# Designs tried in a protein design run: peptides against a protein of PDB entry 4N78. Part 112

Target 1, 186 residues: chain A of PDB entry 4N78
Amino acid sequence: HFQVICRLLGYQGIAVVMEELLKVVKSLLQGTILQYVKTLMEVMPKICRLPRHEYGSPGILEFFHHQLKDIVEYAELKTVCFQNLREVGNAILFCLLIEQSLSLEEVCDLLHAAPFQNILPRVHVKEGERLDAKMKRLESKYAPLHLVPLIERLGTPQQIAIAREGDLLTKERLCCGLSMFEVILT
Target 2, 155 residues: chain B of PDB entry 4N78
Amino acid sequence: MAELQMLLEEEIPGGRRALFDSYTNLERVADYCENNYIQSADKQRALEETKAYTTQSLASVAYLINTLANNVLQMLDIQASQLRRMESSINHISQTVDIHKEKVARREIGILTTNKNTSRTHKIIAPANLERPVRYIRKPIDYTILDDIGHGVKW

## One batch from the design tools (peptide; made by RFdiffusion4, then SolubleMPNN)

Design b2_p16_1_s1 (from b2_p16_1 with T2V A11P)
Fold by OpenDDE base, seed 4:
Structure b2_p16_1_s1 (fold): chain B 186 residues (1-186), chain C 155 residues (1-155), chain A 16 residues (1-16)
Amino acid sequence: as target 1 above (186 residues)
Amino acid sequence: as target 2 above (155 residues)
Amino acid sequence: SVFGKEITGTPEELLN
């Protein structure tokens, strides 16, 4: 589904959706969640020392439960705050999945374009084959497929310009070094 | 353009008219030859004259057909060439527009990106024999595990 | 860069 969405939206559509999601997340974080966090901070015990280990795990849990009773009993926390956090989580997950799907598409595009861009896959050298010979063979095999040099030789100036721009667009992909998800986490 | 116009407006219509006139003339020639043969005392001479007229008429028609056919072919070639040029121009414009749109889109999405902290994977100068680090096949995070958590919106 | 940011990685590095 996410792959289809990525294909349908393209870079422009994805950008718009991501921007909107970021706005929503920001709004949720700065609005309702922040208010709840502030409220929770007010009701948080100022001194919450780790109870003595002698109380055991159940005793420690009960201790914290008692100290946090007001927080746990805060009905709005269970309903509205958790819902908002869920929404934020869903938005983040959505962004992650979109980015992953986009990255897969980009990688696929790069793989398909590689022979045309003088990007040769790392050759698995079988035992006994010279790496250099195999690489030369591959280079020779794919040399006629180098699109930009071919168009530079045979094409019109306009075609050459388009080919160069197309080559640039093909080579430069987000998956090569950019992440949208990190922006969301930031 | 001038040549195509001449073909469309003058040469081809003219050729068609000429063929039509030739058809009419062939009928007249046929009638003449028939009557001449019937009325002539010298049937052999009449037959020879008929053969001569027939040959001439057929040659003329053949010439007209050939000329017309060549003109039509020329017209089609010119039109095909024009269409190819138009197609090329349209394709060029389309590609330029698409590239521009793509650049705009990429700039927009680029604003939403940060550089991946590529852990400087030290160029492990992999000595020739070092086992390719198993590409972490990022097991596609089977988010289906999350399908059971919360309202199962099958994405 | 088409994205307005420098991309540190190359396709070759990614695919290899």
Scores: peptide ipSAE 0.335, ipTM 0.761, DockQ to the pose 0.727
Fold by OpenDDE base, seed 5:
Structure b2_p16_1_s1 (fold): chain B 186 residues (1-186), chain C 155 residues (1-155), chain A 16 residues (1-16)
Amino acid sequence: as target 1 above (186 residues)
Amino acid sequence: as target 2 above (155 residues)
Amino acid sequence: SVFGKEITGTPEELLN
């Protein structure tokens, strides 16, 4: 599903969606969630002493439950705040999944373009084969597929310009070193 | 363009008119030949003259048809060439626009990105014991899994 | 860079 969405939206659509999600997340964090956090901080007991070890785990839990009773009973926390946090979580997950899907698509594009861009896969040398000979063979095999040099030789200046731009757009991908998700976490 | 214009405005219409006029002329020639044959005391001579006129008329018509046909073919070739040039121009414009749109889109999404902190792979200081690196036979990564991505396979 | 930021990795590094 996310792959289809990524394909449908493209870079522009993904950017728009991500921007809107970031705005929503920012709004939730700086608005409603912040207000709830401030309210919770006001209701927090000023002095929370560790109960004596003698009360055991259940007693300690009950003690903290009693001290935090007002917080736990805060109805808006359970309904609105948790819902907002869920929305933030969903937004983050959505961004992550979009980025992953986009990365997969970009990798596929890079893989498909590689033979045309003089990017050869690392050759596994079988026992007894010379790496150099195999590499030369591969280079020779794919040499006719080098698109930009071919167009530079046979194409019009306009075609050459388009080919170079296309080559650049193909080589420069987000998956090569950029992350959107890190921005969201920031 | 001048050649095409000449073909469209002068040569082809002129050829059509000439062909039409030839019809009228052929009718006159036929009438002449008929009358000449009837009036001539020497029927053989009249017949020979008729044959000559007929041959000349047919040759003339054939020439007119051939000239007209060649002009039409030339016109079509020029038009086809013009269409190809227009198509090429449109394609170049379209590609340029698409590239531009893509660049804009990429700039937009780029604003939403940060450089991946390549975690400095801590140089795992391989302990000095030269244990012969077990030749990790890197199994060729089967990229066939990626083949399904292009065909919209729902994972 | 088309993205307005320098990309640290190359396609070759990613694919290899």
Scores: peptide ipSAE 0.337, ipTM 0.766, DockQ to the pose 0.668
Fold by OpenDDE base, seed 2:
Structure b2_p16_1_s1 (fold): chain B 186 residues (1-186), chain C 155 residues (1-155), chain A 16 residues (1-16)
Amino acid sequence: as target 1 above (186 residues)
Amino acid sequence: as target 2 above (155 residues)
Amino acid sequence: SVFGKEITGTPEELLN
């Protein structure tokens, strides 16, 4: 599903969605969640001494339950605050999944473009074959597929310009060194 | 452009008219030849004249058809060439616009990105010396110290 | 860079 969304939206659509999600997350964090956190901090018992070990695990739990009773009974916390936190979580997860899907798509594009851009896969050399000879053979095999040099030889100046720009756009991908998710986490 | 216009407005219509006139003329020639053969005392001469007129008429029609056909073909070739040039221009513009849109989109999304901290995966060069796994000697935890605290309330 | 930020990684480095 996320792959389809990424394909449909493209870079521009993804950017718009991510920007809007960031705004929503920021609004939720700075607004409702912050207010609840402040309120909770005010209601938190100032002196929460660790109960004596003599009360055992059940007694300690009951003690903490009593100390936090006001917090637990705060109905608005359970309903509104947790819902907002879920929304934030969902938004973050959504961003992560979109980025992952986009990265996969970009990697696929790079893989498909590689033979046309003089990017050769690392060849596993079987025992006894010279790496250099195999690489040269591969280079020779794929040399006719190099698109930009081919167009530079046969194409019009306009076609050459378009080919160079297309080549640049194909090579430069987000997955090569940029992350959107890291921006969301900051 | 001038050549195409001349073909469309003058040469092809002119050729069509000429062909139509030739068709009408062929009918007149046929009637003449038939009457001449019937009325002539010298049937051999009349037949030779008919053959000559028929040959001339067929040659004329063939010439007109060939000329017209060549003009039509030339017209079509010029039009096809113009269409190809237009298509090429449109394609170029379309590609340029698409590239531009893509660049704008990429700049926009780029604002929302940060450089991946490529933690240089320092090739953890596994130190060649496999440090012997320090055998964690599990000292048996003597739980007997806890035996005195658990006064089980027999409910 | 097309993205307005320098991309440190190359496709070749990513694919290899």
Scores: peptide ipSAE 0.336, ipTM 0.763, DockQ to the pose 0.682
Fold by OpenDDE base, seed 3:
Structure b2_p16_1_s1 (fold): chain B 186 residues (1-186), chain C 155 residues (1-155), chain A 16 residues (1-16)
Amino acid sequence: as target 1 above (186 residues)
Amino acid sequence: as target 2 above (155 residues)
Amino acid sequence: SVFGKEITGTPEELLN
């Protein structure tokens, strides 16, 4: 589903959706969630002494439950705050999945374009084969597929310009060094 | 343009008219030859004359058809060439527009990106002391308790 | 860069 969404929206559509999601997340964080956090901070017991180790894990948990009982029982936290946090979480997950899907699509495009752009795969040299000979053979095999040099030789100036621009657009992908998800986490 | 115009307006219509006139003339020649053969006392001579007229008439028609056909072919070639040029131009414009749109889109999405911090693969310095992996018996975390909370969209 | 930011990685580095 996310792959289809990425294909349908393209870079522009994804950008628009991501911007809107960021706005929603920001609005939720700065609005309702912030208010609840402030309220919770006010209600937080000022003196939360570390329970004595003698109470063991169950006793410590019970102690914290008791200290936070008023907070946990705050009905508005369960209804509005958790829903907003869920929405934020869903938005973040959506962004992550979109980015992953886009990255996969870009990698596939790069893989398909590689033979036409003089990008040769790393050759595993079997025992007894010279790496240089194998590389030369591969280069010779793929040399006729190099699109830009081919168009430069046979094409019009306009076609050459388009081919170069297309080549650049094909090579430059987000997956090569850019991340959108890191922006969301920040 | 001038050649195509001449073909469309003058040569091809002119050739069609000439061919039509030739058809009418052929009918007259045929009638003449038939009458001449019937009226002539020397049937051999009349036949030879008919043969000569027929050959001449057929040659003339063949010439007219060939000329017209060549003109039509030339017209079609010129038109095909023009269409190819137009197609090439449209294709170039379309590609240019698409590239431009793509560049705009990429700039827009680029604003929402940061450079991936290549986390230097910290050489996981294997701690020298292979502490025996305490077999953490993973108690199966029963995630069924979370089933009620997450209306996970079954993607 | 088409994205307005410098891309540190090349396709060759990703594919290899």
Scores: peptide ipSAE 0.329, ipTM 0.762, DockQ to the pose 0.651

Design b2_p16_1_s2 (from b2_p16_1 with T2V)
Fold by OpenDDE base, seed 2:
Structure b2_p16_1_s2 (fold): chain B 186 residues (1-186), chain C 155 residues (1-155), chain A 16 residues (1-16)
Amino acid sequence: as target 1 above (186 residues)
Amino acid sequence: as target 2 above (155 residues)
Amino acid sequence: SVFGKEITGTAEELLN
């Protein structure tokens, strides 16, 4: 599903969605959630001493439950605040999944373009084959597929310019070193 | 452009008219030849004249058809060439626009990105000295110390 | 970079 979304939205659409999600998350965090957190901090017991170990685990739990009774019974916390937190969480997860899906798509694009751009995968050399010989063979095999040099030789100046720009756009991808998710987390 | 215009407005219409007139003339020639053969005392001469007129008329029609056909073909070739040039121009513009849009989109999304902290894969330099496996001596944990803590249900 | 930020990694490095 996320792969389909990424394909449909493209870079522009993903950017717009991410921006809007960031705004929503920021609004929720700085607004309702912050207010609830402040309120909770105000109602928290100022002095919460560790109960004596003699009360046992059930007694200690009951003690803390009693101390936090007002917080636990705060109905708005359970309904509104938790819902908002869920929404924030969902938004973050959504961003993560979109980025992952986009990265996969970009990697696939890079893989498909690689033979046309003189990017050769590291060949696992079987035992006994010279790495250099295999690389040369691969280079020779794919040399006719190099698109930009081919167009530079046969194409019009306009075609050459377009090919170079296309080549650049094909090579440069977010997955090569950029992350959107890290921005969302800061 | 001037050549195409001449073909469309003058040469092809003119050729079509000439061909039509030729068809009409062929009918007249045929009637003339038939009447001449019937009325002539020298039927052999009349037949030879008919053959000559028929050959001339057919040659004329063939010439007109060939000329018209060549003009039409030339017209079509010119039009096809113009269309190809237009297509090429449109394609170039389209590609340029698409590239531009893509660049704009990428810049926009780029604002929302940060450099991945490439965790320098610290080459785990295998410590040269294989640290001797420190024999983990399992000291038995004496759990009896916990026996006095809690209400042990004396079953 | 087309993204307005310098990309530290290359496609070649990623694929390799």
Scores: peptide ipSAE 0.331, ipTM 0.768, DockQ to the pose 0.687
Fold by OpenDDE base, seed 4:
Structure b2_p16_1_s2 (fold): chain B 186 residues (1-186), chain C 155 residues (1-155), chain A 16 residues (1-16)
Amino acid sequence: as target 1 above (186 residues)
Amino acid sequence: as target 2 above (155 residues)
Amino acid sequence: SVFGKEITGTAEELLN
């Protein structure tokens, strides 16, 4: 599904969606969630010392339950705040999945373009084969497919320009070193 | 352009008219030959004259048809060449526009990106089996799979 | 870079 969405939206569409999601997340975080956090901080016990180990795990749990009773009983926390957090989580998850899908698509594009761009995959050398010989063979095999050099030889100046731009666009992908998800987490 | 115009406006119409006139002339020649044969005391001579006229007329018509056909073919070739040039131009413009749009889009999305912390180069092991583009089996995208991961944001 | 940011990696590095 996300792959289809990525294909449908393209870079532009994804950018727009991501921007809107970021706005929504920001709004939720700076608005409702922040307010709840502030409220929670106000009701949080100032001194929550670790109860003596002598109370055991159940006693400690009960102690914390008592200390946090007001927080736990805060009805709006259970409903609105958790819902908002869920929305934020969903948005983050959505962004993650979109980015993953986009990355997969980009990788596929790169793989498909590789023979045309003089990008040879690392050859698995079977035992006994010289790596160099195999690489040379592959280079020779794919040399005629190098699109930019081919167009530079045969194409018009306009075609050459387009080919170079296309090559650049093909080679430069987000998956090569950029992440949107990290921006969302900051 | 001048050649195409000449073909369209003068040569081809002229050839068609000439062919039509030739048709009319053939009828006259036929009538003449028939009458000449009937009236002539020397039937053999009349027949030979008829054969000569017929041959000449047919040759003339054949010439006219051939000329017209060649002109039409030439016209079509010129038009085809023009169309190819137009197509090339359109394609160039289209590609330029697409590249530009793509660049704009990439800049926009780029604003939303940061450099990946080069954690360990997990070799994106290109799955050896690039899943063949799963034939779009229009399996209804069961969005229900997303139902289990996230509570349905009722969009 | 077409993305307006320098990409630290190359396609070749990624595929390889």
Scores: peptide ipSAE 0.333, ipTM 0.767, DockQ to the pose 0.667
Fold by OpenDDE base, seed 3:
Structure b2_p16_1_s2 (fold): chain B 186 residues (1-186), chain C 155 residues (1-155), chain A 16 residues (1-16)
Amino acid sequence: as target 1 above (186 residues)
Amino acid sequence: as target 2 above (155 residues)
Amino acid sequence: SVFGKEITGTAEELLN
């Protein structure tokens, strides 16, 4: 589903969606969530002494539960705050999945374009084969597929310009070194 | 453009008219030859004359058809060339627009990105020795060790 | 860069 969304939206559509999601997340964080956090901080017991170890794990848990009882029983926390947090979480997950899907698509594009752009895979050299000879053979095999040099030889100046720009657009991808998700987390 | 215009407006219509006129003339020649053969005392001479006129008329028609056909072919070639040029131009414009749109889109998404802190993924030094994938023997995790620490609700 | 930011990696580096 996310792959289809990425294909449908393209870079522009993804950018728009991501921007809107960021706005929504920001609004939720700065609005309702912040207000609830402030309220919770106000009602938080000022003196929460570590319960004596003698109470054991159940006693300690009960102690904290008692100390936080008012917070836990705060009805608005369970309904509104948790829903907002869920929405934020969903938005973040959506962004992550979109980025992952986009990255996969970009990698596929790069892989498909590689033979046409003089990007050769690392050759596994079998025992007894010279790396240089194998590489030369591969270069020779793919040399006729180099699109930009081919167009530079046979094409019009306009075609050459378009080919170069297309080549650049093909090579430069977000997956090569850029992340959107890291921006969302900061 | 001038050549195409001349073909469309003058040469091809002129050739069509000439061919039509030739058709009418052929009918007249045929009637003449028939009458001449019937009226002539020397049938052999009349036949030879008819053959001569027929050959000449057919040659003329063939010439007119050939000329017209060549002109039509030339016209079509010129038009085909023009269409190809137009197509090339349209394709160029379309590609330019698409590239531009793509650049704009990429700039828009780019503002939402940051450089990946490539933690130096340690060069996975491919261990020189392809150690045989040690079959990960799933040792059953004995969770019973945790029985002593947690109040496991015995269901 | 087409994205307005410098890309630290290349396609070749990613694929190899």
Scores: peptide ipSAE 0.331, ipTM 0.769, DockQ to the pose 0.675
Fold by OpenDDE base, seed 5:
Structure b2_p16_1_s2 (fold): chain B 186 residues (1-186), chain C 155 residues (1-155), chain A 16 residues (1-16)
Amino acid sequence: as target 1 above (186 residues)
Amino acid sequence: as target 2 above (155 residues)
Amino acid sequence: SVFGKEITGTAEELLN
């Protein structure tokens, strides 16, 4: 599903969606969640002494339950705040999944473009085969597929320019070193 | 453009008119030959003259048809060439626009990105074998492999 | 870079 979404939206659509999600997340964090956090801080007991160890785990739990009774009873925390946190979580997950899907698409594109861009895969040499010979064979096999040099030789200046730009756009991908998700976490 | 215009406005219409006129002339020649044959005391001579006129008329019509046909073919070739050039131009514009749109999109999404902190810890275990840079021996690129891809003009 | 930021890695590095 996310792959289809990525394909449908493209870079522009993904950017728009991500921007809107960031706005929503920011709004939730700086607005509603912040207000709840401030309210919670106000109702927090100023002095929370560690209960005596003698009370055991149940007693300690009851103690904290008593100290936090006002927080636990805060109905809006259970409903609105948790819902907002869920929305933030869903937004983050959505961003993660979109980025992962986009990365997969980009890698796929890079793999498909590689023979045309003089990017040869690492060849696993079987025992007894010379790496150099195998690489030379691969180079020879794919040499005719090098698109930019081919167009530079046979194409018009306009075609050459387009080919170079296309080559650049193909080679430069987000998956090569950029992350959107890290921005969201920031 | 001048050649196409000449073909469309002068040569082809002129050829069509000439063919129409030739029809009228053929009718006149036929009438003449018929009358000449009836009135002539020497029927053999009249027949020979008729044959000569018929041959000349047919040759003239054949010439006119051939000329017109060649002009139409030339017109079509010029138009086909113009269409191909237009198609190429449109394709170039379309590609340029698409590239531009893509660049805009890339910039937009780029604003939402940060450099991946390459945690230094994943030592990409450099494969121990430093593959010696295989000296790129420029072998002549055999483009024949592309001959089967697309409408390859068999040079 | 087309993205307006320098990309730390290359396609070749990613694929290899």
Scores: peptide ipSAE 0.337, ipTM 0.773, DockQ to the pose 0.665

